Peptides against a protein of PDB entry 5D63. Designs and how they scored, part 51

Target 1, 292 residues: chain A of PDB entry 5D63
Amino acid sequence: SLRRGIYHIENAGVPSAIDLKDGSSSDGTPIVGWQFTPDTINWHQLWLAEPIPNVADTFTLCNLFSGTYMDLYNGSSEAGTAVNGWQGTAFTTNPHQLWTIKKSSDGTSYKIQNYGSKTFVDLVNGDSSDGAKIAGWTGTWDEGNPHQKWYFNRMSVSSAEAQAAIARNPHIHGTYRGYILDGEYLVLPNATFTQIWKDSGLPGSKWREQIYDCDDFAIAMKAAVGKWGADSWKANGFAIFCGVMLGVNKAGDAAHAYNFTLTKDHADIVFFEPQNGGYLNDIGYDSYMAFY

## One batch from the design tools (peptide; aimed at target 1 D215 H256 A257)

Design b2_p22_4_s2 (made by RFdiffusion4, then SolubleMPNN; from b2_p22_4, 11 letters changed)
Fold by OpenDDE base, seed 1:
Structure b2_p22_4_s2 (fold): chain B 292 residues (1-292), chain A 22 residues (1-22)
Amino acid sequence: as target 1 above (292 residues)
Amino acid sequence: SMMELMEALMAEGREVLERLLA
């Protein structure tokens, strides 16, 4: 089954993603097909899938930017019914906002069926143009129509996945203890991570013995990422990934505080030095403590 | 116990921070 998480949802037939037009939080805002840029945030095209307890393969889809939910207009089963953003809650009972999501017949893409109407989310005519209509349309689970098939590109990790990535890293001290602060994390591209760092003022901050040294830089970076998350997204139930580590060098005569994030494939961590904005596979320290 | 281990690890961490943090 589809895991809880944040997804970029891409059509299986054309290079178009499910987009909330202008990221507007107004009820009735059109959801449309729109082009996207790989390895970027794609602000209006991220959706938090929340599984409904005791209802098999059924989710709400919350737009990360607007905080509104994917909604089939009036729950109508008519082909061509508009799919819009609408206010809602993660565990709603409103069938207009409940979507059964299962693998298509090709075993890779998914189909998105409205729970009530039993119609499917459809990129009308497979139109690849920006602003193309997305609507409810008749269909079946076994049909191969690419207009109704979607790839769910996962943009987040669970705390367990983050923990596993850390555990695979060779630069972990034998006394390592990690502390998990959240359940689901949006993983940022390095370019975005760096921009947050720049905007935080840290590049102009002066290292000062004890009063503003490595731990202050590392914590300030995490705080900056947290603030960026709060200011950028209206959806709840997730965090922005940015870890803090404390490490000791091989000689055991120096310690350092630094940040880390996840690689693009979410399988590994990469270290980030908040004092200079550098990304490193080896920062020269083995971590004995982390929180993220 | 897990709690004892956690306390020991935290104590060690504090020791390192106090002495070696750059």
Scores: peptide ipSAE 0.039, ipTM 0.514, DockQ to the pose 0.163
OpenDDE base, seeds 2, 3, 4, 5: peptide ipSAE 0.008, 0.037, 0.027, 0.038; ipTM 0.452, 0.505, 0.533, 0.510

Design b2_p22_4_s3 (made by RFdiffusion4, then SolubleMPNN; from b2_p22_4, 11 letters changed)
Fold by OpenDDE base, seed 2:
Structure b2_p22_4_s3 (fold): chain B 292 residues (1-292), chain A 22 residues (1-22)
Amino acid sequence: as target 1 above (292 residues)
Amino acid sequence: SMMDLLRELMAEGRRVLAELLA
């Protein structure tokens, strides 16, 4: 079954993603097919899937940028019915905004069925052009039509998944204590993470004994990422991943504060030195405390 | 508040460090 999380949803037949046109929050904004760039933030193409309690395989889909929800217009079962962004809530009872999402017959892609109409989200004619129509269309779970098959590329991790990634890292001290601050985290590409670092002013900040040293740099980076998240996205119920660690060196006579993020595959962590913007697999310290 | 939580976390970190260096 599909897990709660943020997804980039890509058509199985052509290199097109489900896109909320212009990222607009207006009711009735078209959802369309649009090109995307791998390993980047595709701003209008990220969707938070929230599972509905006690309704099997059924979700709302919230656009991360606009904060609006995928909506089948009037809940109509007619083929060609528009799929739009519309105001809503994560746990709505409105069947126009409830989507049953299960694996297709190929075992890799998913189909997205409207809960009420039983029609499927369809990239009309498999059109790969920017702005191509996405609509509700008749179909079945077992047919192989790629117009109605979608790959769900997970762009976030749960707090439990982040915790597991940390636990797998060899540079964790035996006295380690982790503090989880949120439930779901959008994981940024390094390029985006670095840009936030640059924009924060940290590259020009002067190290000063005690008054502005390693802990200040690390906390300033986390604050910058938090602010970036708040300023960039209108959806709620998730955070941007940026951790802070305190570590001790092998000799046990020096401590350091630094940041960390997740690798591209979300399986491991990588350390980030906010004093110079470097990414390291080994920062020279073993973490005894983290919060993220 | 989040600020209170941060202070608590930092205090916990200092405690752990003190234990490691003791």
Scores: peptide ipSAE 0.019, ipTM 0.502, DockQ to the pose 0.726
OpenDDE base, seeds 1, 3, 4, 5: peptide ipSAE 0.012, 0.017, 0.006, 0.019; ipTM 0.320, 0.490, 0.282, 0.500

Design b2_p22_4_s4 (made by RFdiffusion4, then SolubleMPNN; from b2_p22_4, 11 letters changed)
Fold by OpenDDE base, seed 2:
Structure b2_p22_4_s4 (fold): chain B 292 residues (1-292), chain A 22 residues (1-22)
Amino acid sequence: as target 1 above (292 residues)
Amino acid sequence: SMMDLLRALMEEGRRELERLLA
């Protein structure tokens, strides 16, 4: 079954993603096919899938940028019915905004069925052009039509997944204590993470003994990421991943504070030094405390 | 609250660093 999370939803037949046009929060904004750039933030193409309690394999899909929800216009079962962004809530009972998402017959892609109409989200004619129509269309779960098959590229991690990634890292002290602050985290590409670091002013900040040293740099970076998240996205129910660690060196006579993020595959962590913007697999310290 | 927890953790971390840093 599909897990709660943030997804980039890509057509199985052509290099097109489900896009909320202009990221607009207006009711009735068209959802369309649009090109995307791998390993970047595709701003209007990220969707938070929220599972509905006690309704198997059924979700709402919230656009991360606009905070609006995928909506089948009037819940109509007619082929060609528009799929739009519309105001809503994560746990709505409105069948226009409820989507059953299950694996297709190929076992890799998903199909997205409207709960009420039983029609499927369809990239009309498999059109790969920017702005191509996405609509509700008749279909069945076992059909092989790529117009109705979608890859769900997961762009977030749960707190449990983050915890597991940390636990696998060899640079964790035996006395380690982790503190989880949120439930779901958007994981940023390093380029975006670095840009936030640059924009924070930290590259020009002067290290000063005690008054502005390693802990201040690390906390300032986390604060910058938090602010970036709040300023960038209208959806709720997720955070931006940026951790803070406290570590001790092998000799046990020096400590350091630093940041960390997740690797592209979300399986491991990588350390980030906010004093110089460097990414390291080994920062020279073993973490005894983290919060993220 | 999460904010209260964060504040507590930051203070705890600072104290620990002061202890360990030369």
Scores: peptide ipSAE 0.022, ipTM 0.535, DockQ to the pose 0.442
OpenDDE base, seeds 1, 3, 4, 5: peptide ipSAE 0.008, 0.020, 0.020, 0.019; ipTM 0.327, 0.530, 0.521, 0.527

Design b2_p22_5 (made by RFdiffusion4)
Pose (drawn by RFdiffusion4):
Structure b2_p22_5 (pose): chain A 292 residues (1-292), chain P 22 residues (1-22)
Amino acid sequence: as target 1 above (292 residues)
Amino acid sequence: VTDAQMDARTDAIWDKYNAATS
């Protein structure tokens, strides 16, 4: 089963993503195929998949930017029916906004079926052009047609996954305790994590004993990332990944506060120095506390 | 850096964080 999370959904035949046109929150805004840039935030192309209780393999798909839902127009089973963004809720009983998502016959890509109509999300004619129509279409679960096959590229981690990445890190103090704050996190590319640090004003902040020292930088960065999350996205039910760690050096005589993020493959953590914007695999300290 | 100093520092950074998020 597809896990709850945030996904960039890519057509298996051509490198077009499912894109809510112009990120518009208007009811009826077309969902289309569009090109994308890897290792960036693709602002109109991120979808929060919320599992439906007791309805196997069925989800709502909420555009992260607009807060609106993937909706089969009037629930029609006619091939060519429009797939648009529409107002809704995470656990709606409206079948126009319910999607059964299971693996295709290639075992890697998925097919997306409307729960009400039993038709599939289809990149019409396999068109790779920006703005190509995506519609509901007749189809089967097992066929190889790439127009109806989609890679769900996971862009978020659960709290259990973040905890696992931290636990595998070699720079964790024996007394380490972690404090988990949310359940599902959008993992940022370093380019975006750095842009938030720049926009926070921290690059211009001077170190001052106690009144603006390492703890202050680290907590400010975390707060800046939290503000960015709420100000940038309209969907609810996730958080942005940015951790704070306290650590101690090998000699046991100096401590430091700093931030951390995740690698692209989501398996490992990488340390971030908020005093200078650097990313480090070894910051010189072993973490004895973290909150994220 | 003793365990007691680490505990006190952990409490202090939680206070700063709560203030920043209020």

Design b2_p22_5_s1 (made by RFdiffusion4, then SolubleMPNN; from b2_p22_5, 17 letters changed)
Fold by OpenDDE base, seed 5:
Structure b2_p22_5_s1 (fold): chain B 292 residues (1-292), chain A 22 residues (1-22)
Amino acid sequence: as target 1 above (292 residues)
Amino acid sequence: ISEEELKAREERLFEKLQRAFS
């Protein structure tokens, strides 16, 4: 089954993603097909899928930017019914906002069925143009119609996945202790992570013994990412991934504080030096403690 | 670096984090 997480949802037939028009929080805002740029933050095209307890394969889909939910207008089963953003809650009982999401017959894409109407989210006519209509449409689970098939590209990791990535890294001390602060983390592209670093003022900050040294740099970066997250997204129930580590070198005569994030495939971590903005696979220290 | 010092660094970091996000 589909895991809780943040997804970029792309049509299986054309290079178009499910987009909340202008990222607007207004009720009735159209959800449309729109082009996207790989390996970037597609601001209006990220959706938090929240599984409904005790209802198999059924989710709400919250737009990360607007904080509103995917909503089938009036829950109508008529083909061509608008799909819009609408205010809601993660665990709503409103069938207009409940979506059964399961693998299509091709085994790689998903279909998105409205729980109440049993119609499917459809990119009308497979239109690849920006602003193309997305609507509820009649269909079946076994149909091969690419208008109703969607790839769910995971943009986040669970705390468990993050823990697993850390555990696989060779630069972790045997006494390592991790402190997990959140349950789900949006993983940023390095370019975005770097931009937050630049905007924080850290590139111009001066190292000063104890009063502003490595731990202060690392904390400042985490704070900057946290603030960026709070200021950028209206949805709740997730955090932005940015870790802080304390490490000791192999000789045991030096310690350092630094940051880390996840690689593009989310399988590994990469270290980030907040004093210079560098990404490293080996920062020269083995981590004995992390916060994230 | 002693184990005690490493633990002290952790505690200081934790305190700073709490202040940054409180």
Scores: peptide ipSAE 0.323, ipTM 0.885, DockQ to the pose 0.859
OpenDDE base, seeds 1, 2, 3, 4: peptide ipSAE 0.321, 0.322, 0.315, 0.315; ipTM 0.884, 0.884, 0.881, 0.882

Design b2_p22_5_s2 (made by RFdiffusion4, then SolubleMPNN; from b2_p22_5, 16 letters changed)
Fold by OpenDDE base, seed 1:
Structure b2_p22_5_s2 (fold): chain B 292 residues (1-292), chain A 22 residues (1-22)
Amino acid sequence: as target 1 above (292 residues)
Amino acid sequence: ISEEELEARTEKLFEKFEKAMS
């Protein structure tokens, strides 16, 4: 079953992703096929999949940027019916915005079926051009047509997954206590994370004893990421991953505050030094406290 | 540290996510 999370949804046949045109929040905004750039924030192409309680394999799909939802126009079962962004809520009962998402016959890709119409999200004619039509179309779960098959590349982690990544890291102190602040986290590429750091003013900030030292840098970075998230995305129900750690050195005579994020595969953490913008596998401290 | 032990040492400071699901 598909997990709750933020996904980049890519066609199985051509290098095209499901894109909300111009990221517009207007009702009726076309959802189209569009090219994407790997390992970057594809702003209009991220979708929060929210599972509907007690309805098997069924989700709403909220565009992260616009805060609107994938919507089959009038819920029509006619082939070629427009799929648009439309205002909604995560747990709506509107069948126009409910999507059953299950594995296709190939066992890797998914098909996206409208709950009401039973038609499938279709990249019409497999058109790889920017702005290509995406529509509801007749189909079956067993068909192998790549026009209706989609890879769901997960761009977020749950708090549990983040916790598991921390658990695998060797630089955790025996007295470690972790505190989870959110349930789902968009994981940023390092380039984006670094850009937020640069834009925060931290690169030019002066270290000052106690009044602006390691903890201030680490908290300022987290605050900057939080603000970036709030300013960038209209959807709710997720956070931007940026952790804060307090650590002690091996000798036990020095402590440090620093940040951390997740690796690209979401399996491990990497430490981030907000005083210089460096990424490190070993920051020289073992964490006795983290919040993220 | 084991995943199980880490889980035991990890707390949710706020329940805002659970409330959103309810």
Scores: peptide ipSAE 0.120, ipTM 0.676, DockQ to the pose 0.059
OpenDDE base, seeds 2, 3, 4, 5: peptide ipSAE 0.023, 0.026, 0.026, 0.025; ipTM 0.624, 0.613, 0.615, 0.612; seed 2 fails the geometry check

Design b2_p22_5_s3 (made by RFdiffusion4, then SolubleMPNN; from b2_p22_5, 16 letters changed)
Fold by OpenDDE base, seed 5:
Structure b2_p22_5_s3 (fold): chain B 292 residues (1-292), chain A 22 residues (1-22)
Amino acid sequence: as target 1 above (292 residues)
Amino acid sequence: ITAEELAAREARLREKFAKAMS
């Protein structure tokens, strides 16, 4: 089954993603097809899928940017019914905002069925143009119509997945203790992570013995990412991934504090030096403590 | 990182190895 997480939802037939128009929080804002840029944030096209307890394969879909939810207008089963953003809650009982999401017949894409109407989210006519209509439409789970098939590109990791990525890294010491702060993390492209670093003022910060040294840089980066998240997104229930580590060198005569993030495939971590903005596979230290 | 934290890290390592050797 589909896991809780943040997804970029892409049509299986054309290079178009499910987009909340202008990222508006207004009730009735159209959800449309829109082009996207790989390896970028795609601000209005990220959706938090929250599984409904005790209802198999059923979710709410919260737009990360607006904090509003995917909503089938009046819950109508009529083909062509508008799909809009609308205020809601993650665990609503409103069938207009409940979506059954399961694998399509091709085994790689998903179909998105409204829980109440049993119609499917449809990119009307497979239109690849920006602003193309997305609507509820009649269909079946078995048919191969690409207008109703969607790839769910996962843009986040669970705390368990992050923990597993850390555990696989060769630069984790046997005395390592990790502390998980959140449950789900949006993983940023390095370009975005670097931009946050630049905007934080850290590139111009001066290293000073003890009063502003490695731990201050690492914590300042963590704080900057946290603030960026709070200022950028209206949805709740997730964090932005940015870890802090304490490590010791192999000789045991030096310690360092640094950051880390996840690789593009979410399988590994990469170290980030907040004093110079560098990404490293080996920072020269083995971690004995992390929090993220 | 302070000298005290480095010392604490070393102490944790020593403790781990001591347990492994016992």
Scores: peptide ipSAE 0.040, ipTM 0.565, DockQ to the pose 0.043
OpenDDE base, seeds 1, 2, 3, 4: peptide ipSAE 0.024, 0.037, 0.027, 0.035; ipTM 0.544, 0.526, 0.520, 0.575

Design b2_p22_5_s4 (made by RFdiffusion4, then SolubleMPNN; from b2_p22_5, 15 letters changed)
Fold by OpenDDE base, seed 1:
Structure b2_p22_5_s4 (fold): chain B 292 residues (1-292), chain A 22 residues (1-22)
Amino acid sequence: as target 1 above (292 residues)
Amino acid sequence: ISDEQLAAREERMFEKFQRAMS
């Protein structure tokens, strides 16, 4: 079963992703196929999949940027019916915005079926051009047509997954306490994380004893990421991953505050030094406390 | 560094966090 999370949804046949045109929040905004750049934030192409309680394999899909939802126009079962962004809520009962998402016959890709019409999200004619039509189309779960098959690339982690990544890291103190602040986290590429760091002013900030030292740098980074998230995305129900840690060195005579994020595969953490913008597998401290 | 000192750092961290995120 597909997990709750933020996904980049890519066609199985051609290198196109499901894109909300111009990221517009207007009702009726076309959802189209569009090219994407790996390892970057594809701003209009991120979708929060929210599972509907007690309805098997059924979700709403909220565009992260616009805060609007994938919507089959008038819920029509006619082939070629437009799929658009439309205002909605995560747990709506509107069948125009309910999507049953299950594995295709190939066992890797998914098909996206409208709950009401039973038609499938279709990249019409497998068109790889930017702005290509995405529509509801007749189909079956067992068909091999790549026009209706989609890879769901997970761009977020649950709090449990983040916790597991932390627990696996060798630089965690035996007295470690983690404080989880949110349930789902968008994981940023390092380039984006670094850009937020640069834009925060931290690269030019002066270390000053107690008044602005390591803990201030670490908090400032987290605040910057939080603000970036709030300013960048209209959807709710997720956070941007940026952790803060307090650590002690092996000798037990020095303490430090620093940040951390997740590796690309989401399986491990990497430490981030907000005083210099460096990423390290070993920052020289064992964390006894973290919040994220 | 004593456990008490580490706990104090933790408390200060949360206070700063609260101020920064409010």
Scores: peptide ipSAE 0.293, ipTM 0.872, DockQ to the pose 0.915
OpenDDE base, seeds 2, 3, 4, 5: peptide ipSAE 0.291, 0.289, 0.287, 0.290; ipTM 0.872, 0.870, 0.868, 0.871

Design b2_p22_6 (made by RFdiffusion4; failed a check: the pose's geometry)
Pose (drawn by RFdiffusion4):
Structure b2_p22_6 (pose): chain A 292 residues (1-292), chain P 22 residues (1-22)
Amino acid sequence: as target 1 above (292 residues)
Amino acid sequence: TKATSSSLAQAAANRTTAPTFV
């Protein structure tokens, strides 16, 4: 089963993503194929998949930017029916916004079926051009047609996954305790994490004993990332990944506060120095506390 | 008083590697 999370959904035949046109919140805004840039935030192309209770392999798909839902127009089973963004809720009973998502016959990509119509999300004619029509279409679960096959590229981690990445890190103090604050996190590319640090004003902040020292920098960065999340996205039910750690050196005589993020493959953590914007695999301190 | 109050120079003094930047 596809796990709850945030996905960039890529057509298996051509490198077009599912894109809510112009990120518009208007009802009926077309969902289209569009090119994308890896290792960036693709602002109109992120979808929060919320599992439906007791309805196997079925989800709502909420555009992260607009807060609107993937909707098969009037639930029609006619091939070519429009797939648009529409107002809705995470656990709706409206079948126009319910999607059964299971692996295709290639075992890697998925097919997306409307729960009501039993038709599939289809990149019409396999068109790779920006703005190409995506429609509901007749189809089968097992066929190889790439027009109806989609890679769900996971862009978020559960709290359990973040905890696992931290636990595998070699720079964790024996007294380490972690404090988990949310359940699902959008993992940022370093380019975006850095842009938030720049926009927070922290690059210009001066170190001052106690009144604006390492703890102040780290907490400020976490707060800046939290503000960015709420100000940038309309969808609810996720958080942005940015941790704070307190650590001690090998000699046991100096402590430091700093931030952390995750690697692209989501398996490991990387430390971030908020005083200078640097990313480090070893910051010189073993973490005895973290909150994220 | 903060037990973790440290400047960048003081913190860097404990490092074995250099940072990377974006």

Design b2_p22_6_s1 (made by RFdiffusion4, then SolubleMPNN; from b2_p22_6, 15 letters changed; failed a check: the pose's geometry)
Amino acid sequence: MDFAAISLEEARSYRTEEPSYV

Design b2_p22_6_s2 (made by RFdiffusion4, then SolubleMPNN; from b2_p22_6, 14 letters changed; failed a check: the pose's geometry)
Amino acid sequence: ADFAAISLEEAASYRTSEPSYV

Design b2_p22_6_s3 (made by RFdiffusion4, then SolubleMPNN; from b2_p22_6, 14 letters changed; failed a check: the pose's geometry)
Amino acid sequence: PDPAAISLEEARSYMTTEPTYV

Design b2_p22_6_s4 (made by RFdiffusion4, then SolubleMPNN; from b2_p22_6, 15 letters changed; failed a check: the pose's geometry)
Amino acid sequence: MDFAAISLEEANSYRTEEPSYV

Design b2_p22_7 (made by RFdiffusion4)
Pose (drawn by RFdiffusion4):
Structure b2_p22_7 (pose): chain A 292 residues (1-292), chain P 22 residues (1-22)
Amino acid sequence: as target 1 above (292 residues)
Amino acid sequence: SAFDAMAAYAKAEYEAKLASFA
């Protein structure tokens, strides 16, 4: 089963993503195929998949930017029916916005079926051009047609996954305690994490004993990332990944406060120095506390 | 909020640790 999370959904035949055109919140805004840039935030192409209780392999798909839902127009089973963004709720009973998502016959990509119509999300004619029509279409679960096959590229981690990445890190103090604050996190590319640090004003902040020292920088960065999340996205039910750690050096005589993020593959953590914007695999301190 | 509580706790713990080295 596809896990709850945020996904960049890529056609298996051509490198086009599912894109809510112009990120528009208007009802009926077309969902189309569009090119993308790896290791960036693709602003119109992120989808929060919310599992439906007791309805196997069925979800709502909420565009992260607009807050609107993937909707099969009037629930029609006619091939070519429009797939658009539409207002809705995470746990709706409206079958126009319910999607059964299971692995295709290639075992890697998925097919997306409308719960009401039993038709599939289809990149019409396999068209790779920007703005290509995506429609509901007749199809089967097992066929190889790439027009109806989609890679769900996971862009978020659960809290359990973040905890695992931290636990595997070699720079964790024996007294370490972590404090988990949310359940599902959008993992940022370093390019975006850095842009938030720049935009927070922290690059210009001066170190001052106690009144604006390491803990102040680290907390400020976390707060800046939290503000960015709320100000940038309309969908609810997730948080942005940015941790704060306190650590102690090997000699046991100096402590430091700093931030951390995750690697691209989501398996490991990487430390971030908020005083200078650097990313480090070893910051010189072992973490005795973290909150994220 | 949870963040505010944790931020206050983190600053208190960090400053207390520095004071112990003093």

Design b2_p22_7_s1 (made by RFdiffusion4, then SolubleMPNN; from b2_p22_7, 12 letters changed)
Fold by OpenDDE base, seed 4:
Formats: structure tokens, C-alpha cells, sequence
Structure b2_p22_7_s1 (fold): chain B 292 residues (1-292), chain A 22 residues (1-22)
């Protein structure tokens, strides 16, 4: 079953992703096929899948950027019915915005079926051009038509997954205490993480004993990421991953505050030094505290 | 310990940050 999370949804047949045109929050904004760049944010192409309680394999899909939801126009079962962004809520009962998402016959891709109409999200004619129509279309679960098959590339982690990644890291102190603040985290590419760091002014910040030292840098980075998240996305129910840690060195005579994020595969953490913008697998400290 | 003091200070700062973000 598909887990709650943020997904980049890519067509199985052509290199196009499900895109909310211009990221507009207006009702009726077309959802279209659009090219994407791997290992980037792809701003208008991220969707928060929220599972509906007690309705098997059924979700709402909230566009992360606009905060609007994937909506089958009038819930029509007619082939070619527009799929648009529309205002909604995560746990709506509106069948226009409820999508049953299950594995296709190939076992790798998913099909997205409207709960009410039983039609499927279809990249019309498999058109790979930017702005290609995405519509509801007749189909079956076992049909092999790539127009209706989608890869769900997960771009987020749950708090539990983050916790597990931390637990696997060899640089965790025996007295480690972790504090989880959110449930789901968008994991940023390092390039984006670094850009936030640059834009924060931290590269120009001067280390000063106690008044602006390691903990201040780490907090400032966390704040910068938080602000970036708040300013960038209209959807709710997720956070941007940026951890803060306190660690002690092997000798036990020095402590440090630093940040951390997750690796591309979400399986491990990587440490981030906000004083210089460096990513390290070993920052020279064992973490005894984390907030994320 | 130095670590404990740092922890308490950091925790206080973090609480303030969280409050500002939520």
C-alpha cells in the first residue's frame, strides 16, 4: 500500500510528471504533464498523499505548492474529463477529490483511479510535451496502457523513518535523546539545502564566543529552513527536514552544535556544519541530542 | 557538565524557535 507522503508522480511511458500548471491555487487550474529535472525540487510537481481512514488505498492528493487538491471535474466518468487543482481538505468526502491508488499490473507503477467515477488519471495520448492534458479516462486495473501508469517517487520521510536513519548512524552517543516535532518531512536536495544556507546570511556570519557560536549557527539554519518552508509551500501537514544536534567528541572534552539532513536515498543522515556549509559523514562528534 | 549546560541552553533556544515557527 502507498504510504502517506510527498510524491513526485512520473508517467511510466514518457519523462513527464504530474504538474499543477503555474502552481496556481485557483480552482480549475489544469493539471498537466510537464518535464522535470531529477534530484531537484520540481516545485509544482509535488503531491502530498493523505490516506483516507477506513477507505482502502484511497487518498487525497494535495499539491504542495498551491495547497489545492487533485480534482476530477464534476466527477464525470466521461473520457477526457479534466483533472484540475481545486480547493479542498485532506480528509474530504468529495469523491471528485478521492483517488484510489494501487499498483498496476507491472508491479512497479501505480494507477490512480477516481473513487467516484472509477476512471483513471490519464496522460492523454502519452503526450510528453509540456502542458499535455491529463484527464480522467476509462480503464481497468490490469490494463498495461502506460498513459495511466505512474511512478510514485517518494520525496519525504516519516518521523519514524528519520528516527530509524539516525539510529543506524555510527556517530550517535549512548545517551542520545531525540525529539520529534513533526510527522512527515520533505527531504531537500543538498543543492537546495545549501542555497537556503546561503540565502540565510550564515555564510557571512561571524563566529563569536558564546554570543554567536555553534548553537546559534545551528538554530539559525533550522530557522532559515523553517522560514523557507513556510514561504515556499501552501500545503500543510508536513515539515522541511532540517535537524539540529548536540554532540560530544570522542575525548569527551568538547561539545558542538550542528545540523543534519538525510541522504538522497533517505536511509542515512549526513551532518551539516552551518558555520561553513559543509556536509560530512563524520563531523567528529557523537550526537547526544537531536531535534527535528 | 559542559554538555549539560550546552544542552539546556540549546533546548531553550530551540523551544523559542519552535514557538516562532508553529
Amino acid sequence: as target 1 above (292 residues)
Amino acid sequence: SAEDEMFERFRAEYRALVASLE
Scores: peptide ipSAE 0.023, ipTM 0.533, DockQ to the pose 0.057
OpenDDE base, seeds 1, 2, 3, 5: peptide ipSAE 0.018, 0.018, 0.021, 0.021; ipTM 0.516, 0.514, 0.548, 0.552

